# Designs tried in a protein design run: peptides against a protein of PDB entry 8PQO. Part 11

Target 1, 252 residues: chain A of PDB entry 8PQO
Amino acid sequence: VLLKEYRVILPVSVDEYQVGQLYSVAEASKNETGGGEGVEVLVNEPYEKDGEKGQYTHKIYHLQSKVPTFVRMLAPEGALNIHEKAWNAYPYCRTVITNEYMKEDFLIKIETWHKPDLGTQENVHKLEPEAWKHVEAVYIDIADRSQVLSKDYKAEEDPAKFKSIKTGRGPLGPNWKQELVNQKDCPYMCAYKLVTVKFKWWGLQNKVENFIHKQERRLFTNFHRQLFCWLDKWVDLTMDDIRRMEEETKRQ

## One batch from the design tools (peptide; aimed at target 1 Q21 C93 I108 K193)

Design b1_p11_4_s4 (made by RFdiffusion4, then SolubleMPNN; from b1_p11_4, 7 letters changed)
Fold by OpenDDE base, seed 3:
Structure b1_p11_4_s4 (fold): chain B 252 residues (1-252), chain A 11 residues (1-11)
Amino acid sequence: as target 1 above (252 residues)
Amino acid sequence: MKELEYQLAAT
């Protein structure tokens, strides 16, 4: 098991982020080609549990068409089906990814708290001390180009170059996070993403767990760079606007 | 295989 807490600081408020996140998800989905093949939505409904209210979604990713024929022919039943269960109760979110064949030997869990701070809270997910001591805190700096793969880099999605016309935020210089404290007119937040990866397969555990973490980090980095650079597109939108956009996207 | 948190709309 490999646990890391990714902390993404953003020059937006928690309330703004709710809109920006949903917008950016929708926008990113439109830009993705071929990503929806083999996706089955089993459940998409509101939930209420232990005082937590939100939206629950259960999706299955069927990978049969995405692997070579010989792999498909030899794969055990359920081995090529990935289940994603998500609980979105913003400002808290949880995603659990499992595989039918691997059962308890495979788990990806992503738990996110969105807090109006600069990523200074320790153990925001309230882990037991014994578990928390094994968690690596990883800060993602959306302005740091060195954290972005060359193949992922786009100048129009570079926070170090972007300036919001509507808000005046940006560009984000090397010390932008330290400067936020002195900028009373600029809100800030941190997304605390606790990622738990478990892959129990002889000889491959560390390799796969580290690989998955690298992919998650890459995703978080790119997404939040986009979110910030698209600020002028979503900052004036309401939640009702977002809901309408989501409905339109579902029809595509 | 992106998590739903970043693919709530279409994918």
Scores: peptide ipSAE 0.047, ipTM 0.775, DockQ to the pose 0.242
OpenDDE base, seeds 1, 2, 4, 5: peptide ipSAE 0.043, 0.046, 0.043, 0.042; ipTM 0.769, 0.779, 0.768, 0.765

Design b1_p11_5 (made by RFdiffusion4)
Pose (drawn by RFdiffusion4):
Structure b1_p11_5 (pose): chain A 252 residues (1-252), chain P 11 residues (1-11)
Amino acid sequence: as target 1 above (252 residues)
Amino acid sequence: EIPAHFRFSYL
């Protein structure tokens, strides 16, 4: 099983990231026809354990209505049921993604620490030493064009070409992280996203784990480029504004 | 975190 820590250094604060990430998930999914239908909340409750106080959820995404009929008929029982178990104690969160048919043999776990630093902490997740020694640290720079697939590139989601009206932040150059250390004002943070991918069937552990990690890096990059370029849309929102928009979207 | 439905395209 392969583990990688993706460090996403951002010119926002940890407080700002919480609101921005929630807004961005909802906004990026605004054009998807077929969003929200098929989402099942099995469990939604508070939890507390040794300093980590938060909200636990168990949700199922039914994909039967979103795939061709032949895929629904051919799919082994439960293969189209995606389980997501989440522990949200921001600035810490853990999510575990499984498939009902694959049980625990296919697993994607993301454990994230959101810290007000420039991604300089080591083993921020406090792994056992030997296990930590086998974790690759992967840095995601949202200003670096070379880290974006050409088919993914969108000028309107390029931090190198965006300046915030409300904050004046951006555009981001190759030295933006350096200018953060030499700066006393603009906030910054790093999301330490430790990703574990497990695929235990058919001897395809390596191929699937690598494919998933490459896709996770691509997604983390594109998502956070979008997040920064949408700074004017969400930076003035509070958490109460986010919860209100959630209840609003709940009516339908 | 980014929900599982953002990954449906390749899962």

Design b1_p11_5_s1 (made by RFdiffusion4, then SolubleMPNN; from b1_p11_5, 7 letters changed)
Fold by OpenDDE base, seed 1:
Structure b1_p11_5_s1 (fold): chain B 252 residues (1-252), chain A 11 residues (1-11)
Amino acid sequence: as target 1 above (252 residues)
Amino acid sequence: MLPARFYLDFL
């Protein structure tokens, strides 16, 4: 098991981020060719548990069409079915990813708190001290070009170049996070993403767990760069506008 | 609902 807490600081409010996140996911999903193929939505309903209220989603990702024929032919039953269970109780979210074949030997859990701070809270997920001491805190800087792979880099998605016309935010210089403290009119938040990865196969555990974390970090970096650089597209949208866009996308 | 869909687009 490998745990890391990714801390993503953004020059947006917690309330703005709720809209921006949903918009940016919808937009990214449109830009991916085949992003709907092999996705089954089993459940999409409101939930209430232990004072947590939100939306529960259960999806299956069928990878049979996305893998080479020889992999499909050799794959055990259920090995190419990935289950995603998500509890969205914003500002708290939890996602649990499992595989039918690997059962308890495979887990990706992503727990996110969105807080109106600069990533300064320790153990925001309230882990036991023994568990927390094994968590690596990883700061993602959306302005840092060195954290972005050359193949993922787009100039229109570079926070160090982007200037929001609607809000006046950006471009983000090397010291942008320190400068936020002095900018009373610029909101800020941190997304604290506790990622738990378990891959309990002998000889492959560390390699696969580290690989998954590398992909998650890459995803979080690219996504939040997009979210910020798309600020002018979503900052004036309401949650009702987002719901309408989600309904329109389901009808296509 | 959409935040969750991101994780599998990178797999």
Scores: peptide ipSAE 0.046, ipTM 0.777, DockQ to the pose 0.458
OpenDDE base, seeds 2, 3, 4, 5: peptide ipSAE 0.045, 0.046, 0.047, 0.045; ipTM 0.774, 0.753, 0.753, 0.753; seeds 2, 4 fail the geometry check

Design b1_p11_5_s2 (made by RFdiffusion4, then SolubleMPNN; from b1_p11_5, 4 letters changed)
Fold by OpenDDE base, seed 3:
Structure b1_p11_5_s2 (fold): chain B 252 residues (1-252), chain A 11 residues (1-11)
Amino acid sequence: as target 1 above (252 residues)
Amino acid sequence: MLPARFRFDYL
């Protein structure tokens, strides 16, 4: 098991981010050619549990058409089905990813708290002290081009070049985080993303767990760069606007 | 591994 807490600081409020996240997920999904192909939505409903209220989703990603024929032919039943269960009780979110074949030998869990701070809180997910000692804190800087793979880099998604017309935020210079403290009119938040990766197959656990973390970090980096650079597209939207857009997209 | 085209909810 490998745990890391990714801390993503953004020059947006916690309330703004709720809209921006949903918009950016929808927009990013549209931009991926064939992104909906092989995705089955089993459940999409409101939930209430232990005082937590939010939206629950259960999706299956069918990978049969996404792997080479020889892999498909040799893959055990259920091995190419990935289950994603997600609970959105913003400002808290949880996603659990499992595989039917691997059962308890595979888990990706992503738990996120969104806080109106600069990533300075320790153990926001309230882990046991002994478990918390094993968590690596990883800061993601959305303005740092060195954290972006050359193949993922787009100039239109570069926070160091983007300036919001609607809010005046950006471009984000090398010291943008320190400057936020002095900018009374610029809100800020941190997304604390605790990522738990479990891959129990002997001899491969460390390699696969580290690989998954590398992919998650890449995903979070690119997503939040997009979210910020799309600020003018979503900052004036309400949650009701987002819900309407989601409903319209489901009907297409 | 999920293909890059598959996106998690609530990233």
Scores: peptide ipSAE 0.182, ipTM 0.832, DockQ to the pose 0.161
OpenDDE base, seeds 1, 2, 4, 5: peptide ipSAE 0.206, 0.202, 0.206, 0.200; ipTM 0.839, 0.835, 0.835, 0.826; seeds 1, 2, 4, 5 fail the geometry check

Design b1_p11_5_s3 (made by RFdiffusion4, then SolubleMPNN; from b1_p11_5, 6 letters changed)
Fold by OpenDDE base, seed 2:
Structure b1_p11_5_s3 (fold): chain B 252 residues (1-252), chain A 11 residues (1-11)
Amino acid sequence: as target 1 above (252 residues)
Amino acid sequence: MLPAEFYFDFL
């Protein structure tokens, strides 16, 4: 098991982020080749549990079309089906990813708290001390180009170049996070993403767990760079606007 | 809503 807490600081409010996240997910999904292909939505419903209220989704990602034929032919039954269960109770979210074949031997869990701070809270997910000591805190700086793979880099998605016309935020210089403290008019938040990865296959555990974390970090980095650089597209939208956009997208 | 934790490029 490998645990990391990714802390993504953004010059947006927690309330703004709720809109921006949903917008950016929708926009990113449109831009993905094969976006929605092989995705089966089993459940999409409101839930209430233990005082938590939100939206529950259960999706299956069928990877059969995304792997080479020989892999598909050799893959055990269920090995290419990924289940994603997500509880979105913003500002708290939880996603649990499992595989039909690997069962208890595979888990990706992503638990996110969105807080109006600069990523300074320790153990926001309230892990046991023994578990928390094994968590690596990883700060993602959306302005740091060195954290972006060259193949993922786009100038139009570079927070160090982008300036919001609507809000005046950006560009984000090397010390932008420190400067936020002095900018009383600029909201800020941190997404604390606790990622738990378990892959219990002999000889592959560390390799796969580290690989998954690498991909998650890459995802979080690119996504939040987009989210910020798309600020002018979503900052004036309401949650009702987002809901309408989601409904329109479901009809396509 | 797709979780922001999932990008299809990794899948």
Scores: peptide ipSAE 0.100, ipTM 0.830, DockQ to the pose 0.385
OpenDDE base, seeds 1, 3, 4, 5: peptide ipSAE 0.109, 0.107, 0.117, 0.096; ipTM 0.836, 0.831, 0.837, 0.828; seeds 1, 3, 4, 5 fail the geometry check

Design b1_p11_5_s4 (made by RFdiffusion4, then SolubleMPNN; from b1_p11_5, 4 letters changed)
Fold by OpenDDE base, seed 4:
Structure b1_p11_5_s4 (fold): chain B 252 residues (1-252), chain A 11 residues (1-11)
Amino acid sequence: as target 1 above (252 residues)
Amino acid sequence: MLPAEFRFDYL
């Protein structure tokens, strides 16, 4: 098991982020040709449990079309089906990813708290002290180009170049986080993403767990760069606007 | 409402 807490600091409020996140997911999904291919939505409903209220989703990602033919032919039954269960009770979210074949030997869990701070809270997910000692805190700096793969880099998605016309935020210089504290009119938040990766197959555990973390980090980095650089597109949108956009995207 | 975590198509 490999645990990392990714802390993504953004010059947006927790309330703004709710809109921006949903917008950016929808926008990114539109930009991907075939992004819905092999995704089955089993459940998408409101839930209320243990004082948590939000939206529950259960999806299956059928990877058969996304892997080479030889992999598909050799893959055990259920090995290419990934189940994603998510509980979105913003500002808290939990996602659990499992595989039909691997069962208890494979788990990706992503638990996110969105807090109006600069990523200074320790153990925001309230892990046991012994478990918390094994968590690596990883700060994602959306302005740091060195954290972005060259193949993922787009100038229009570079927070170090972007200036929001609507909010005046950006560009984000090397010391933007320190400077943010002095900007009374600029909100900030941190997304604390505790990622638990479990892959119990002997000899492959470390390789696969580290690989998954690498991909998650990449995803979080790119996503939040987009979210910030799209600020002017979503900052004036309401949650109702977002819901309409999501419904339109689901029908395509 | 899909969190960023649901974008496996980007991996």
Scores: peptide ipSAE 0.150, ipTM 0.847, DockQ to the pose 0.318
OpenDDE base, seeds 1, 2, 3, 5: peptide ipSAE 0.142, 0.135, 0.143, 0.133; ipTM 0.842, 0.837, 0.845, 0.835; seed 3 fails the geometry check

Design b1_p11_6 (made by RFdiffusion4)
Pose (drawn by RFdiffusion4):
Structure b1_p11_6 (pose): chain A 252 residues (1-252), chain P 11 residues (1-11)
Amino acid sequence: as target 1 above (252 residues)
Amino acid sequence: TLELANTRAAA
């Protein structure tokens, strides 16, 4: 099983990231016809354990209505049921994704620490030493064009070409992280996203784990580029604003 | 789903 820590250094504060990520998930999913239908909340409750106080959820995403009929007929029972178990104690969160048919043999776990630093902490998740020694640290720079697939590139989601009206932050150059250390004002943070991918069937552990990690890096990059370029849309929102927009979207 | 993928990215 392969583990990688993706460090996403951002010119926002940890407080700002919480609002911005929630807004961005909702906004990026705004054009998807077929969003919300098929989402099932099994469990939604508070939890507390040894310093980590938060909210636990168990949700199922039924994909039967979103795939061709033949896919629904051919799919083994439960293969189209995607389970997400989430522990949200921001600035720490854990999510575990499984498939009902694959049980625990196909698993994607993301554990994230959101810290007010420049991604300089080592083993921020406090792994056992030997296990930590086998974790590759992968840095994601949202200003680096070379880290974006050409088919993914969008000028309107390029931090190198965006300047915030409300904050004046950006555009981001190759030295933006260096100018952060030399700066006393603009906030910054790093999301330490430790990703574990497990695929135990058919001897395809390596191929699937690698494919999933490449896709997770691509998604983390594109998502956070979009997040920064949308700074004017969400930076003035509070958490109460976010919860209100959630209830609003709940009516339908 | 795109929502689920974006959730993973945000997580």

Design b1_p11_6_s1 (made by RFdiffusion4, then SolubleMPNN; from b1_p11_6, 6 letters changed)
Fold by OpenDDE base, seed 5:
Structure b1_p11_6_s1 (fold): chain B 252 residues (1-252), chain A 11 residues (1-11)
Amino acid sequence: as target 1 above (252 residues)
Amino acid sequence: TKELEYQRAGS
């Protein structure tokens, strides 16, 4: 098991992020080839549990068409079906990813708190001290180009070049986080993403767990760069606007 | 390849 807490600081408020995240997820999904292909939504319903109140979703990602033929031919039954269970109780979210074939030997859990701070809180997810000491804190700087793979880099998604017309935020220079403290009119937040990865196969555990973390970090980095650079597209939208957009997309 | 997190394919 490998645990890391990714801390993503953004020059937006917690309230703004709720809209921006949903917009950016929808937009990013449109850009993916085969965006809806192989995705089965089993459950989409409100929930109330342990003081949480939000939306629960259960999706299956069928990867049979997404892998090479020889992999599909050799894959055991259930090996190419990924289950995603998500509890969205913003500002708290939890996602659990499992696989039918691997059962208890595979788990990706992503728990997120969105807080109006600069990533300074320790153990925001309230782990036991013995567990918390094994968590690596990883800061993601959306303005740092060195954290972006060359193949992922796009100038239109570079926070170091983008300036919001509607808000005046950006571009983000090398010391933007320090400068933000002195800017009373610019809101800020941190997404604390505790990622738990378990791949319990002898000989491959560490390699696969580290690989999955690398992919999650890459995802978080690129997504939040997009979210910020799309600020002018979503900052004036309301949650009702987002809901209407989701309904329109569902009809297409 | 479609990414899994953030409640993709809708909400």
Scores: peptide ipSAE 0.064, ipTM 0.786, DockQ to the pose 0.326
OpenDDE base, seeds 1, 2, 3, 4: peptide ipSAE 0.059, 0.060, 0.058, 0.058; ipTM 0.786, 0.786, 0.784, 0.775; seeds 1, 2 fail the geometry check

Design b1_p11_6_s2 (made by RFdiffusion4, then SolubleMPNN; from b1_p11_6, 4 letters changed)
Fold by OpenDDE base, seed 5:
Structure b1_p11_6_s2 (fold): chain B 252 residues (1-252), chain A 11 residues (1-11)
Amino acid sequence: as target 1 above (252 residues)
Amino acid sequence: TLELEYQRAAS
């Protein structure tokens, strides 16, 4: 098991992020090839549990058509079905990813708190001290180009180049976080993403767990760069606007 | 290539 807490600081408010995240997820999904293909929604309902109140979703990602033929031919039954269970109680969210074939030997859990700070809180997810000491804190700087793979880089998604017309935020220089402290009119937040990865197969555990973390970090980095650079597209939208957009997408 | 989905908040 490998735990890391990714802390993503953004020059937006917690309230703004709620809209921006939903917009950016929808937008990013449009850009993906085969988006929605092979996705089965089993459950989508409100929930109340352990003081949480929000929306619960259960989806299955059928990967049979997305892997090479020889992989599909050799894959055991259930190996290419990924289950995603998500609890959205913003500003708290939890996602659990499992696989039918690997059962208890595979787990990806992503728990996120969105806080109006600069990523300074320790153990925001309230782990036991013995568990918390094994968590690596990883800061993601959306303005740091060195954290982006060359193949992922796009100038139009570079926070160091982007200037928001509607808010005046950006571009983000090398010391943008320090300068933000002195800017009373610019909101900020941190997404604390505790990622738990378990791949309990002898000989491959560490390699696969590290690989998955690398992919998650890459995903978080690129996504939040997009979220910020798309600020002018979503900053004036309301949650009601987002809900209407989601309904319109379902009709398509 | 295949990438895992981002943690998604649903309305």
Scores: peptide ipSAE 0.100, ipTM 0.818, DockQ to the pose 0.275
OpenDDE base, seeds 1, 2, 3, 4: peptide ipSAE 0.092, 0.089, 0.082, 0.087; ipTM 0.816, 0.816, 0.815, 0.815; seed 1 fails the geometry check

Design b1_p11_6_s3 (made by RFdiffusion4, then SolubleMPNN; from b1_p11_6, 5 letters changed)
Fold by OpenDDE base, seed 1:
Structure b1_p11_6_s3 (fold): chain B 252 residues (1-252), chain A 11 residues (1-11)
Amino acid sequence: as target 1 above (252 residues)
Amino acid sequence: TKELEYQRAAS
């Protein structure tokens, strides 16, 4: 098991982020043909558990059509079905990813708290001390180009170049986080994303777990760079606007 | 796969 807490600081408010997050997901999905293919929504309902109220979703990603034929033919039953269970109680979210074949030997858990701070809180997910001491805190700086793979880099998605016309935010210079505390009119938040990765196969556990974390970090980095650079596209949208957009995107 | 990725990003 490998735990890392990714802390993504953004010059947006927690309330703004809720809109931007959903917008960015919908927008990014538009650029991928067949993005919704093979996705089965089993459950989508409100939940209330342990004082937590939100929306629960259970999705199955059928990857049979997403892999080469020879892989599909060799894959054990259930190996290409990924289950995603998500509890969205923004500003708290929890997502659990499992696989039918791997069962308890495979787990990706992502627990996120969105807080109006600069990533200074320790153990925001309230882990036991023994567990918390094994968590590596990883700060993602969306303005740091060195954290972006060349293949992923796009100038129009570079926070160091982007200037929001609607809000005046950006571009984000090398010391943007330090300067942010002195900007009275610029909100900020941190997404504390505790990622638990378990891949219990002898000889491959550490390799795969580290690999998955690298992919998650890459994803978080690119996603939030886009989120910020698309600020002018979503900052004035309401949640109702987002819902309409999501429905339209799903129909494409 | 991109759908799966961005769902995780939004988690």
Scores: peptide ipSAE 0.419, ipTM 0.931, DockQ to the pose 0.829
OpenDDE base, seeds 2, 3, 4, 5: peptide ipSAE 0.054, 0.383, 0.054, 0.072; ipTM 0.772, 0.922, 0.770, 0.791; seeds 2, 4 fail the geometry check

Design b1_p11_6_s4 (made by RFdiffusion4, then SolubleMPNN; from b1_p11_6, 5 letters changed)
Fold by OpenDDE base, seed 4:
Structure b1_p11_6_s4 (fold): chain B 252 residues (1-252), chain A 11 residues (1-11)
Amino acid sequence: as target 1 above (252 residues)
Amino acid sequence: TKELEYQRAAT
């Protein structure tokens, strides 16, 4: 088992992020074309558990075209059914990812708190001390180009180049986070994403777990760079606008 | 939130 807490600081409010996140997911999905993948929604319902209220979803993803070759070596093509169970109680969210073929030998859990701070809280997910000491905190700086793979880099998604006309935010220079502290008019937040990866196959555990973390980090980095650089596209949208966009995306 | 959707869109 390998645990890391990714902390993504953004110059947006927690409330803004809710809109931006949904928009960015929908927008990114719209930009993707091609076959070889499918999504089946098994459950989509409200939930209440231990005082936590939100939306529960259970989806199955057919990810034949989306998995690395080495994964296909472990799981036959027909076995690439990934289950995503998500409890969305924004600003808290929990996602559990499992695979039909791997069963208990594979788990990805992503628990996210969105807090109006600069990533300074320790153990925001309230792990036991013994567990927390094994968690590596990883800070993602969306303005740091060195954290982006060359193949992923797009100038239009570079926070160091983007200037929001609607909000005046950006571009984000090397010291943007420090400067943000002195800008009372600019909101900020941190997404604390605790990622638990389990791959129980002997001899491959460390390799696969590290690989998955590497992919998650890559995903978080690119996604939040997009989210920020698309600020002018979503900052004035209502939740109703977002829902319409999501429905339009589903029709594709 | 909706991590696989993120991955799907990013790939």
Scores: peptide ipSAE 0.091, ipTM 0.823, DockQ to the pose 0.199
OpenDDE base, seeds 1, 2, 3, 5: peptide ipSAE 0.072, 0.088, 0.060, 0.101; ipTM 0.812, 0.820, 0.802, 0.828; seeds 2, 5 fail the geometry check

Design b1_p11_7 (made by RFdiffusion4)
Pose (drawn by RFdiffusion4):
Parts: C-alpha cells; sequence; structure tokens
Structure b1_p11_7 (pose): chain A 252 residues (1-252), chain P 11 residues (1-11)
C-alpha cells in the first residue's frame, strides 16, 4: 500500500480555507446535472476523542441512476454504491471512500492537517517512524503552469493571471512563496493531505494505487487553482453564510 | 464527473 502526502501551500489563511473549500466544492459542482440525487446520509452526528472534536457522517452515493443501463445491469451487486465516511474537526479532517462490493479491499483515505505555515512540518500526521519513512512528500504549486495538464488548463482558473478585487492578492508568480516569508500581511497556510490508496484484488495494487495518486494530484492542483481564482466570490463569506447557502440548496 | 465531485468534496 502506497502513501503520499500532498502539501498544498496557499496564500489564504486557515480560517479562509475552511470557507473557500466549502464554497468551491458547491460552486464547481454547480453545472453538474445529476448532483445531489442519489446522495444518502446514513449517519450525521457529533463526536469527540482525545482532542479531536467534530462531526462524523456516513453517506452513500448511488450511481445506478447516473450510468448507462447496461452498466447498471452488468455491475456486481453494490459495485455502484460508493460509501464516504467523514470526520470533520477542522483544521483536521479524515475521509474514507469505499465501494460496497469491494468492501474494504478498495479504499481511498485522505487525512488532512490545515496549518498556518509554508509546508515545512515533517510527519505532521504523527505516523510511526518506519511507516513515515515510506511516505513521499509531493508539493503542489498552484502558480506553476507546468503542473497542469494542457487539456485541464483554463485561463480563467490560472492564479498567474488573476488579481483579487477584494484582497488585491495575485497574480502569482514563481516567487510568490518567497514573497510570503518577506511579507508581514498576506496570510498563508498549507494543507497536508496524506492519501492512502489500497487495492487488494487481482494483484493490481500497484497499478491502481499509482493511477489514483496521479488523479488525486491532478485534482488537488486544479481544485486549488480554481479556489484561488474564486477568491472574490467567497473571501467575504463567514461560516454562517456557508451554512445558510447549504440550507438554501436543501429545499429542492 | 460525479466521481470527481465526490473527490472534490473531501477537504
Amino acid sequence: as target 1 above (252 residues)
Amino acid sequence: ATLEAILRSMM
């Protein structure tokens, strides 16, 4: 099983990231026809354990209505049921994704620490030493064009070409992280996203784990580029504003 | 698309 820590250094604060991430998930999913239908909340409750106080949820995403009929007929029982178990104690969160048919043999776990630093902490997740020694640290720079697939590139989602009206932040050059250390004002943070991918069937552990990690890096990069370029849309929102928009979207 | 949306929902 392969583990990688993706460090996403951002010119926002940790407080700002919480609102921005919630807004961005909702906004980026705004054009998807077929969003929200098929989402099932099994469990939604508070939890507390040794310093980590938060909200636990168990949700199922039924994909039967979103795939061709033949896929629904051919799919083994439960293969189209995606389970997500989430522990949200921001600035810490853990999510575990499984497939009902694969049980625990296919698993994607993301454990994230959101810290007010420049991604300089080592083993921020406090792994056992030997296990930590086998974790590759992968840095995601949202200003670096070379880290974006050409088919994914969108000028309107390029931090190198965006300046915030409300904050004046951006555009981001190759030295933006250096200018953060030499700066006393603009906030910054790093999301330490430790990703574990497990695929135990058919001897395809390595191929699937690598494919999933490549796709997770691509998604982290595109998502956080979008998040920064949408700074004017969400930076003035509070958490109460987010919860209100959630209830609003709940009516339908 | 749906799968990517699920993955984008992860903080």

Design b1_p11_7_s1 (made by RFdiffusion4, then SolubleMPNN; from b1_p11_7, 6 letters changed)
Fold by OpenDDE base, seed 5:
Structure b1_p11_7_s1 (fold): chain B 252 residues (1-252), chain A 11 residues (1-11)
Amino acid sequence: as target 1 above (252 residues)
Amino acid sequence: SVMENILRSAL
């Protein structure tokens, strides 16, 4: 098991981020043509548990069409089916990813708290002290180009170049996080993303767990760079606007 | 969902 807490600091409020996240997810999903094939939505319903209220989703990703024929022919039953269970109770979110074949030997869990701070809280997910000692804290700086792979880099998604016309935020210089403390008019938040990766196959555990973390980090970095650079597209939208956009997208 | 993007990018 490998645990890392990714801390993504953004020059937006927690309330703004709720809209921006939903918008950016929808936009990114549109840009990935063909990604919808093989996704089955089993459950999409409100939930209430232990004082937490939100939306629960259960999806299956069927990967049979996305792998080479020889992999599909050799794959055991259920090996190419990935289950995603998600509890969205913003500002708290939890996602659990499992595989039918690997059962308890494979787990990806992503738990996120969105807080109005600069990533300074320790153990925001309230882990036991012994478990918390094994968590690596990883800071993602959306303005740091060195954290972005060359193949992922786009100038229009570079926070160091972007300036929001609607809010005046950006561009983000090398010391932008320190400067935020002195800027009373600029909101800020941190997304604390605790990622638990479990892959229990002997000889491959460390390699696969590290690989998955590398992919998650890459995803979080690129996504939040996009979210910030799309600020002018979503900052004036309401949650009702987002809901309408989602309904319109389902009808197409 | 945010997670769909996570899975799409990881796969």
Scores: peptide ipSAE 0.059, ipTM 0.789, DockQ to the pose 0.186
OpenDDE base, seeds 1, 2, 3, 4: peptide ipSAE 0.065, 0.067, 0.057, 0.049; ipTM 0.795, 0.798, 0.786, 0.773; seeds 1, 2 fail the geometry check

